# Peptides against a protein of PDB entry 6FRK, part 264

Target 1, 411 residues: chain A of PDB entry 6FRK
Amino acid sequence: NEEVLNAMLKEVCTALLEADVNIKLVKQLRENVKSAIDLEEMASGLNKRKMIQHAVFKELVKLVDPGVKAWTPTKGKQNVIMFVGLQGSGKTTTCSKLAYYYQRKGWKTCLICADTFRAGAFDQLKQNATKARIPFYGSYTEMDPVIIASEGVEKFKNENFEIIIVDTSGRHKQEDSLFEEMLQVANAIQPDNIVYVMDASIGQACEAQAKAFKDKVDVASVIVTKLDGHAKGGGALSAVAATKSPIIFIGTGEHIDDFEPFKTQPFISKLLGMGDIEGLIDKVNELKLDDNEALIEKLKHGQFTLRDMYEQFQNIMKMGPFSQILGMIPGFGTDFMSKGNEQESMARLKKLMTIMDSMNDQELDSTDGAKVFSKQPGRIQRVARGSGVSTRDVQELLTQYTKFAQMVKKM

## One batch from the design tools (peptide; made by RFdiffusion4, then SolubleMPNN)

Design b2_p26_3_s4 (from b2_p26_3, 16 letters changed)
Fold by OpenDDE base, seed 2:
Structure b2_p26_3_s4 (fold): chain B 411 residues (1-411), chain A 26 residues (1-26)
Amino acid sequence: as target 1 above (411 residues)
Amino acid sequence: SEEEEKKLLLNLKIIQELKKEEAEKK
């Protein structure tokens, strides 16, 4: 039993290190898991793997919980949120994402560019804010970020804004001058929340960076960026440990909508390669996808029509980016979908649906749609003409349908 | 592409698993 435990813990520790979890945290986790596992319960024939996974999961949840309640903005109050972080962390983009998130929820939101160090910082913020229809403030001439931040905060307070987001200068390295500037800005505007933005892709450097910011400024919240693709998110644990502050949001891509509230359980599940089935269920339920009961009943009987396939394509298109959906499934790692193939996949689904729009009810509702077309080849020619495609395109659709129908029969 | 077919198959399996879990929770 102890050998099995040690072998499995070694595997988990390796996976966590490969996920950029800090070595100190992995060591602590290993000792905590060993102490939490009842070896006697493991002897009773329980699934040892499941027990170890559950113990690991519980300890990872504790590592993400700083024991401090996340700050939340108050409705009808003027909430000042100051952003801090290194250059390239995605800080400026994250300011826009957070502003857009609150705007969509009916908050009167604005953005302030207090980055005077980077040429074009204000133009970048202005471009993002304008695209999202978010009010913004900044200067092309003022070089003191304290003046810009103070004037911008005062302006938007006087205009009764509820969410006032202040973007600050980043640096390439830890510079004392940057921290002094951030302190001066923080002292001038008296923010209700200071958000540290961290790039998840920096791996083991997350702890040292997060600590350097926390030692200089009163970081109260963390946002983790670049959790799309290769970043496994282990650096997020290091940020929480160093800042003693909760993760409030995550950035999951480049689009302004690729931003979500942090959920501990889904995040840890994904970190362990267990997927986020619960988040996928929630997402599907939020979409109010069509009559799920009728489809379940057909699937139980191994029935799958062309209409059922059409409805599934509609549902799939409503679910959003395939990369996000697949990243929620256990065993489908982040590497399974290159970003480029998603637009092509959606275009293909739309093409297939357009072909099916030229089919009649007899063809769509047949339990063997492919056989209906094989018995009467003139149907293929009709559908091809009706949809403006080749007879080959219709045959390819029927081949895909046949593969799906066979899969449903095996399920 | 074979990858697009696998993606579609996955999405269908996902929807099926989700529905199965919903049915087991009722």
Scores: peptide ipSAE 0.038, ipTM 0.556, DockQ to the pose 0.057; fails the geometry check
Fold by OpenDDE base, seed 4:
Structure b2_p26_3_s4 (fold): chain B 411 residues (1-411), chain A 26 residues (1-26)
Amino acid sequence: as target 1 above (411 residues)
Amino acid sequence: SEEEEKKLLLNLKIIQELKKEEAEKK
């Protein structure tokens, strides 16, 4: 029994290390799990695998909980949020994502660019802010980030902004000059929250980076970026352990909407490859994906039209990155996420939709759309010409439709 | 609802099949 436990724990520890969980945390987790498992209960024929998974899950939940309550902004007050992090961490993009999140929740939100070190930092922030219709402040001429931050915070306080986000300079390396600048900015603007932005793709370096920031500035919150890629999020555990600060949000893609509040249970479930069906349902519900009640009735009857497929493609495109969605499904291993270019997948869906935009209502609403085209091959040529694609591309679309329609009949 | 779950499951299966076909074309 102990040998079986040790073998299973070794597999879990290997998987956690492959998920970029820090080796010290993995060792501690292994010891805690081994101590929490009653060997006598394991002898009683309980599903040893489920018991170990549950024990691992419980210990990972504890590692993500820093034991401190996350800072939350106060409605009707001026809340100053300072962002800190390395260059390339996604800090500037994350400032815009957070601002957009609060704006969509009905907060009066603004952005300040206090990055004077990077050429074009203000132009990038201005571009992102303008696209999202977020008020912004910065300078092309002022080189002191303290002056820019102070003036911007004062301006937006006077205009009764509720969320004032300050983006600071990043560096390629941890430099003492960066930390001095960060401290000077923090002292000048007196932020209500300091957010450390960490790139999850850095893997095992996450602990050392997060610690270096926490040792120099009073980091109170963490945001983890690039969780849409190959990063399994193990670095997030390292950030919490090093900063003793909660993860408040995660970045899950390149789009401004690829940003969500951190949820512990779904995150750990995903990290373990258990999926997150509940989080996927929640995400689908939050997106207000057209609840075509008519589609649900058709699905109950095993009916699926080309129009129904088109509507599903629109819904899928609204859900965000396919890698993220698939990673929420139990049994879709991380290997399925690694092989797909997300941009290629989205381009393919858009191409298929463009082909269907050249179809008529009779073709789209037919319960046997493929048969309509097979009976009158001239329809394929019409649609191909109308959409600027080959007849082969239209035939491939109809083949895909037929597979989906057969799948619906089996549901 | 069971209906929302079926719709979700369909979308997921569509994504799965699209990804599978992309992997087969490479």
Scores: peptide ipSAE 0.116, ipTM 0.744, DockQ to the pose 0.234
Fold by OpenDDE base, seed 5:
Structure b2_p26_3_s4 (fold): chain B 411 residues (1-411), chain A 26 residues (1-26)
Amino acid sequence: as target 1 above (411 residues)
Amino acid sequence: SEEEEKKLLLNLKIIQELKKEEAEKK
């Protein structure tokens, strides 16, 4: 019995290490799981595998819970949120994502660029903010981040902004000069929350980085970025352990909408390779994918048109990264997707949609669109010319459509 | 709803097939 337990725990520990969970946390988890499993209860014929999985799940849930309530902004107050983190962590992009999140929730939100170290930092923030229609502040001439942060915070306080997000300088290395600058900015603006932004892809380095920030500034919240289908997110456990601060949001892609509130249960389920069906359902429901009652009725009859395919491609594009979506499905291992493939996949969908934009209603609404094109080859040439693609590209699209239409007939 | 689940399943099958075709082209 103990040998079987040890073998199963070894498999789980290996999977957690492959998920970038810190070696110390994995060792501690193994000990905690061993202490929590009554070997006598395991002898009583209960599914040993399920008990071990449940015990592991419970201990992982404890590891992502710092026992501290997450800071939340107060409505009708001026809430100053300072961002800290290394260069390349996605900090600046995450500032814009958080600002956009609060703006969509009806908060009067603004952004301040206090990154004077990186050339073009303000231009990048300005571009992101302008695209999202978020008010912003920064300087092209002021080099002191304390002055910029103070002036920007004062300006937006006077204008009764509710969410004031301050982006700071991120450096490549943990340098004392960076930490002193962050401390000076924090002392000047007196933030209500300090958010540490961490890249999940740095794996075992997450603990040391998170600790170095927490030791210098009062980090109260963590945001984990680059939780795409490749980043299993085990580094997030290390960040919580080191900062003793809750993960409040996760960044799940490159788009401004690829940002969601952190949920413990789905995250741990995904980390264990159990998928996140609940989060997938929630995500689909949040998208308000119009209940195309017409589509459902067609599906019941085994009908699927090129228009129906186009609408599904639009829905898929709204769901975010394919790697993330597939990683929410049990049994779809992360191994199917390399990072470079996500942009390629989205570009492919956009190309297919552009081809379909050159189709007419008769072609789009036909129950056998491929047969319409096969009967009149001149349609393929028209669509190819209209979309600026080869006739081969149109034929490939029609081949894909035929595969999907056959899948629908089998549903 | 069962209908929303079918729509989701369709979208997932579409994603899966698109990814298979990308893997076969490499």
Scores: peptide ipSAE 0.100, ipTM 0.727, DockQ to the pose 0.174
Fold by OpenDDE base, seed 3:
Parts: structure tokens; sequence; C-alpha cells
Structure b2_p26_3_s4 (fold): chain B 411 residues (1-411), chain A 26 residues (1-26)
């Protein structure tokens, strides 16, 4: 029994190390799991694998819980949120995502660019903020981030903003001058929350980086970025351990909507490759994907039209990055989704939808759309000309439709 | 509901097939 336990724990430890979990945390987890598993209970014929998985899951949940309640903004108050993190961590993008998140929740939100070190930082923030219709502040002439941060915070306090997000300079390396600047900004604006932004893709460097920030500034919250399928998220456990601060949000892609509140159970489930069907259901429900009762009825009858396919493509596009969606499905390993494929996938869906926009209602609503086109080949040429594509592209779309329609008939 | 589960399963199968076709084209 002990040999079987040790073998299974070795496999789990290997998988956690491959997920960028820090070796010290993996060792500690192994000992905690060994102490939590009663060998006598394992003798009673219980599924040893399920017991070990449950014990591992429970210990990972403890590792991601710092035992500190996450800071939350107070409605009707002025909440100053300072962002800190290295250049390339996604900090500036995350500021915009957080601002947009709160704006969509009905908070009066604004952005301040106190990054004077990076050329074009203010232009980037301004571009993102303008696209999202978020008020912003910054300077093209002031080089002191303390002055910019102080003036911006004062301005937006006077205008009764509820969420005031301050983006600071990031550097490529942990430099004392960066930490001094961050301390000066923090002392000047007196933030209600300091958010450390960490790139999950840096793997084993997460602990050392997170510790360096926590040792210099009072980090109270963590946001983990680039959880879009390349990073398994094990570095997030290292960040929590080092900062003793909760993860409040995760960034799951490049789009402003690729941002979600951190949920412990789904995150650990994903980290273990168990998927997150519940989180996928929640995400689908949150999107208020039109209750096309008509689609469900058609699916029951094994009917699937080109319009039904178009509506599913719209739904899929609303669900966000395909890597995130597939990573929520049990048995879809994170390895199936290279980043370069998501923009290509979305572009492909948009191309297919553009072809379908040139179809008429008779073609879209036919229960046998492929047969409508096969009986009258002139329809393919019309659709091809209308959408600016080749007749081959239309035929490929119809081939895909036929595959999906056959899949629906087998459901 | 069983109906929502079928709709979800369809979306997942569509995503799966789209990704399979992308992997086959590379």
Amino acid sequence: as target 1 above (411 residues)
Amino acid sequence: SEEEEKKLLLNLKIIQELKKEEAEKK
C-alpha cells in the first residue's frame, strides 16, 4: 500500500513540477498528502486514485489560500488601486481589464498612467482606455511618476470616481530604483490596495519575483496573467506563498474581456487537468447566450441548419479564447492550444460567418443546407462572389456544416 | 437542464472539431 501511494504521489509530483509548481511546494504537498492519507482507509477497497487526487486537491486549495480575505472596493467610496509588476507581465493591459470589469459592474472607474519610464506607455493606456470608454489621466511632459500619480488621484477624487487605478513603471529586471519609485508613488497616493501583476509563463521564477515585490511594497492582492493555455498556472501557487496575498483575478488572453475573478476550485481543477465543466457552464450562463429554445428542440430531433451553426459560432466567439474553453473540458490537455492558434481560430470563425452572411434565408434555414447547394451549384458561386471568397472556401464551409450536422444526429 | 447540457456539449464538439482541423492544417 505504501509503495502504491509513493508511486502515485511521484506521478502527481511530476505533473505538478511540469505545471511550474515550485519544487519546495511540491515537496511540502507530498508530505502533507502522505500525512493526510490514512493507509488503513486505503486498505478498505476505496479507490486509491480518487483518495490521492482528493488529498492533492485539498492541499493545493490550501496552497492557493493565503488565509487572508481579499480586499474589495467599497461602493460610493474612492478606492485607489495601485498596480505593480515587471515590464511584460501584462500590468498595463491588466489595469485596463480591471477598469473595464468594474465599469461593466456599474462602478465609476478611471485609469492613471504613472509609467514615465517606458516610451509610449501613456499612448498605449490612452488607446486602451479610449476603446473601452474609460476616463484616463497621464502626462506627455511630466517625468516624475509621483507627480502624475498624485495629480491624477486628486483629479479623480475631486470628480467622485469610485475606482481609481494607477499603473506604475515596470522594468525588465528587479532594480532597486524601480522599488524606490514604487514606494514613493505608494507613499504619495496612499492606495487602498496594491496589486502585484505576475506573468504565469515565467514558471519557476514566480516565487523569487513575487517575493522581491512583497519585500519592498505592501502587496495585498495578486493578479496572474497569461493563463491562456501556455502556463499551467503552477507559478500562481508560488506567488501566493511568497506574497501571502490572495489572487483576485486572472488574465486569460489579450482581449479586454479575457479577465475573470479568481475562483479557487476551478483553478485547481484546471491545474490538475481535471477540467472545469462547472466553470464552463457558469461562463455560458453569464454570457446570456440567447435561450434559443428552438435550437434545443432542433437538437432533440437531430436537426441542424446553417443558421444554427452561425448562432453556435457567435456563441463560441462570445465564450472567449478557445484555449480557455478547451482547458475547461476534462481530457483536453493544455498542450493542444498554442497561442498563435487562437487569433487564427477566431479569424477562421469570422471568415466562415462572413461567407454565411452572403447566404439567403432559404439556404440558412434548410434542414439540409448542403443539399440545397449541391442541387443548385449557382448558389455556391453567388455566395462566393457576395463574400469575396473562392467557391472552394464555400465548399469547405459546407463540408464543415455537414460534419456538424452529422454529429448532431449522433447526439 | 439536460437541454443546456446538450447545447454545451454541441458547442464543445464544434470547438473540438475546429481545433482538430486547425491542427491537421499545420
Scores: peptide ipSAE 0.109, ipTM 0.737, DockQ to the pose 0.205

Design b2_p26_4_s1 (from b2_p26_4, 14 letters changed)
Fold by OpenDDE base, seed 2:
Structure b2_p26_4_s1 (fold): chain B 411 residues (1-411), chain A 26 residues (1-26)
Amino acid sequence: as target 1 above (411 residues)
Amino acid sequence: EDLLEEHKLYLFYKKYEEAEELKKKI
């Protein structure tokens, strides 16, 4: 039993190290898991794999919990959020993502560019802010980030902004002058939250970088970027351990909407390759698909119509980036997301929906839609003409539908 | 590619159903 435990723990530890989890944390986790597993309970015929997975999961959940409640902005107040992080961490992009996230939730949000070190920093922020219709402040002439940050914060406070995000200079090295500048800015604007932005792709360097920031600046929150399938996310554990601060959001791509609130359980599930079933459920529930109960009942009875498929395509399109949805499905490794042009997949779904928009209710609501078209081939030609596609495109859609309907009947 | 998208969508539905069944058991 102990040999089996040690073998399974070795596999888990290897997977965690390959996921960029810090070696010290992996060692500690291995010890904690060994102490938490009752070997006597393992002898009683319980699924040893399930017990070890549960123990590992529980210990990973503890590693991402700093024991400190995440700061949250107060509605109707002026909340100043200062961003800190290295150059290339995605800090400036993440400022825009966070601003857009709050703006979409009905917060009066603005951006301040206090990066005077990088040429074109203000232009980049201005471009991102303008695309998202977010108010912004910065200077082309002022070189003191303290002045820019102070003036911008004062301006937006006077204009009753609720979320005031300050982007600071990022450097490629941990230079004392950068930390001094960040402290001067923090002292001048008195931020309600200091967010450290970390790139997950830096792997084992996450601990040392996060620690260097925490030792110099009172980091209260962490945002992890570049969780778009190449970064396995283990660096997030290192950031929490080093900063003793909660992860509040994750960046999952290059788009302004590739940004989500951090959830511990889904993240650990994904880190273990279990997928994010809870986050998938939550995203599906956020769609207010009250109509899904009727669909779920139909699916349980092995009924699947072309209308049901159309509604599901609408749901997928409403859920946002297909890559994010797939990354939530257990067993879809990150490699499966990297190969698909998401825009192409969405364009294909939209094409299929356009074909179905040319179908009638009898065709859409038939429990055997393919047979309706097979019995009356003139329907295929009508739909093809109505949607501006070939008869082959309609036949391909019907073939896809038939495969789905057969899969639903096997569930 | 089309087969891959079909498989993606199928696995989405399957996981959604498994998740909703889990939610009803909690």
Scores: peptide ipSAE 0.000, ipTM 0.249, DockQ to the pose 0.025
Fold by OpenDDE base, seed 4:
Structure b2_p26_4_s1 (fold): chain B 411 residues (1-411), chain A 26 residues (1-26)
Amino acid sequence: as target 1 above (411 residues)
Amino acid sequence: EDLLEEHKLYLFYKKYEEAEELKKKI
């Protein structure tokens, strides 16, 4: 039993390290899981895998929980939210995403550009804000970020704005001058929340960066950006540990709506490379697709046909922002997204659907579609000719289907 | 690798069950 536990923990620890989780946190998790597992209960014939899985998940949930309640804006009050973070973290884009999120929820929201260091920062913010119909403030002539932030906050307070977001200057490196400027801005505007924006792609550097910000400014919230199909989420755990501050939102792509409230459960799933089926199901349910219950019921029974996959691809194509959805589908997240824009991913799905349009009902409705094709290779040649593709393209589709159907059968 | 994929799948299921139980409570 201890050998099985140690083997499974080694695999989990490897995956977490590959997901850029800090080595100290991985070690702590390993020891906490070992301490939480009763080896005697493992002997009693309970599914040892499920117990270890649950223990790992529970300890990952604790690593994402800083033990501090997330700050939330108060309705009918003036809430000042200051953004801090490095250049290239997606800070400015995230300010616009957060403003748009609150605006869509019926909050009177505005944006202030206090980035005087980057040429064109105000033009970029103005373009994003104008596209989203968000009120904005900034200057082309004022070079002091403290003056711009103070005047902008005062203006929008006087106009009874409820959400006042202040974007600050970012630097390429941790510079003392940046931290002094951030502290001066924070002291002048007295923000209700300071949000640290972190790029998930910086990996093991997340802890040191998050700590450097927390040691200089009262970071109270974290937003993690670039959590699209290529980003390793492990740096987010490092940011929570270093800042002792909750993750409040995540950025999941380049679009203004590629932004969601942080959910612990979906995040830990994605971090473990499990996909976000809950988020997929919620997003699929938001589409009011009448056939979703039947599909979910089939998935619960471990039944997955090529037709069910085709219907899923149709649903995905109806949902719009494709990057969000593919990252939620188990087995499609990493390899399918590796080489293309949203348009190229849509073109790939459309190609797969065109291949399936050349299949017959026996092939589409078989619970073992891959075995139907393996038993009669002439079917592959027929489908390839019918869809105008290579026999290899049909085999690749069947390989993807088999991988997905095996996942569903293990469900 | 296979154990990690099964681990992935199980936590995926647990979330689905928890989300359905939450929907029954709303």
Scores: peptide ipSAE 0.000, ipTM 0.254, DockQ to the pose 0.018; fails the geometry check
Fold by OpenDDE base, seed 3:
Structure b2_p26_4_s1 (fold): chain B 411 residues (1-411), chain A 26 residues (1-26)
Amino acid sequence: as target 1 above (411 residues)
Amino acid sequence: EDLLEEHKLYLFYKKYEEAEELKKKI
């Protein structure tokens, strides 16, 4: 039992390290999981794997919880939110995303550009704010961020704005001059919340960066960006540990809508590569997708047919709204969940299925479906006529299938 | 755009499979 526990904990620890979780936190988690597992209950025939996974999940939830309630804006008050973070963290984009999020919820929101260090910072903020119809303030001539922040906050307070977001300068590195500027701005505007914006893609540097900001300014909230990329978000645990501040939102792409309230459970599931496993398991159980065992065995052997692709498209369509499915799948960003892209993606899937409905069993069950069509181009014309599409649409489907089959061979 | 949608669909399959494998692991 202890050997099995140690082996499984080694796999989990490796996965967490590959997810950019700090080595100290991984060690602490391993010790906490070992202490939380009753080896006697593990001997009584309970699924040892489930017990370990549950213990790991519970300890990761604790690592994301700073034990401090997240600040929330008060309706009918003037809430000043100051943003801090490095250049390239997505800070300026995140200011616009947060402003848009509150505006869509019926808050009177505005943006202040107090970034005087970066050339074109105000133009970028102005472009983003104008597209989102968010009121903005900044200067092309004033070089003191304290003056701009103070004047902008005063202006929007006098105009009874409820959410006043102040974007500050970000530099390429932690510099004393940046921290002094942030402290001067914070002292002048007296923000109700200081939001640290962290790029999740910086990996193991998350702890040191988050600590450097918290040691200089009273960070009360964290926003993690670039969770749409290869970043598994393990650095978010480091940010919470260093700042002792809750993650309030995550950035999941470049679009203004690629922004969501932080949810602990889905985030930890994603971090473990689990997705919303519980929700996916529940949906897969509801769908009686038991026939997937044969598909999984084929995929393990690097076999993928046009029929296997069709069956997967059927599974997707059975799971309901594509946004809900993708949100349940490990590592999918909310980028795929935009309602506009969802309908288009579902329409595209349905079109692809309609093309495959015009294929014969020899074409569908071939381990190299694209080669069957390439050897006999008359098949493409038959399928195109049968499905009411162009020969190009059939070639595009075969190109997609070939990409998927190549990727399955790499799994 | 088309390449991005294809890559997105692939990531879907890969992650659906990862989730089904994880379901077998739970």
Scores: peptide ipSAE 0.000, ipTM 0.273, DockQ to the pose 0.063; fails the geometry check
Fold by OpenDDE base, seed 5:
Structure b2_p26_4_s1 (fold): chain B 411 residues (1-411), chain A 26 residues (1-26)
Amino acid sequence: as target 1 above (411 residues)
Amino acid sequence: EDLLEEHKLYLFYKKYEEAEELKKKI
């Protein structure tokens, strides 16, 4: 029994190391899991694999919980949120994502660019803010980030903004001058929250980076970015351990909506390759797919129309990047859709929808749409002309629909 | 590839049904 336990723990430890979990945390986890497993319960014929997975899951949940309550903004107050992090961490993009998140929740939100070091930082922030209709402040001429941050915070306080987000310069790890500048900005604006932005793709470097920031500035929150790539997010555990600060949000892509509140259980499930069933449920609930009961009922009755397929493509497009949805399904790792395949898949879905926009109600609402087209080939030519595609493209869509409708009939 | 996309959609629906059934048990 102990040999089997040690072999299975070795496989789990290897998978966690491949997920960028820090080697010290993996060693500690192995010891904690070994101590938490009753060897007598394992002898009683319980599924040893499930028992070890559950023990590993519980210990990972403890590692991502710092035991500190996350800061939350107060309604009707001016809440100043300062962002800190390395260059290339996604800090500036994350400022815009957080501002947009609060704006969509009905907060009076604004952005300040206090990054004077990076050429084009203000133009990038201005472009993102303008696209999202978020008020912004910055300078092309002022080089002191303390002046820009102070003036911007004062301006937006006087205009009764509720969420005031300050982006700072992202520099490399070794410049004491950066940490002094961050402290001067923090002292001038007196932020209610300091957010450390961490790139998940830096792997084993996460601990030493997060620690360097926490040792110099009062980091109270962490945001993890680039969880849409090959990064399984194991570096997030290192950031929590080093900063003793909660992860409040995650960045899951390049779009302004590719930003979600951090949830412990879904994140650990994804890290273990168990999928994120809860996050899938939450995304499905956020879409207000209230009409999904009618669809599920139709699917249970083996009925599936071209209209039902069109509505599903609309729902998939509303859920955001299909890689994020697949990465929530157990057994579909992040590797199943390369970033290139996602834009291509979305373009393909849009093309299929454009073909269906040229169909009539009789074609869309038929329980055997493919048979309607097969009986009257002139319909294929009409739809092809209406959508600007080949007759072959319409036939390929009908072939896909037919396969899907046959799968639904077997459910 | 096309069979993979159809299979992905099918798996999405199966997982949605499993999730809704789980939600009724919670």
Scores: peptide ipSAE 0.000, ipTM 0.253, DockQ to the pose 0.067

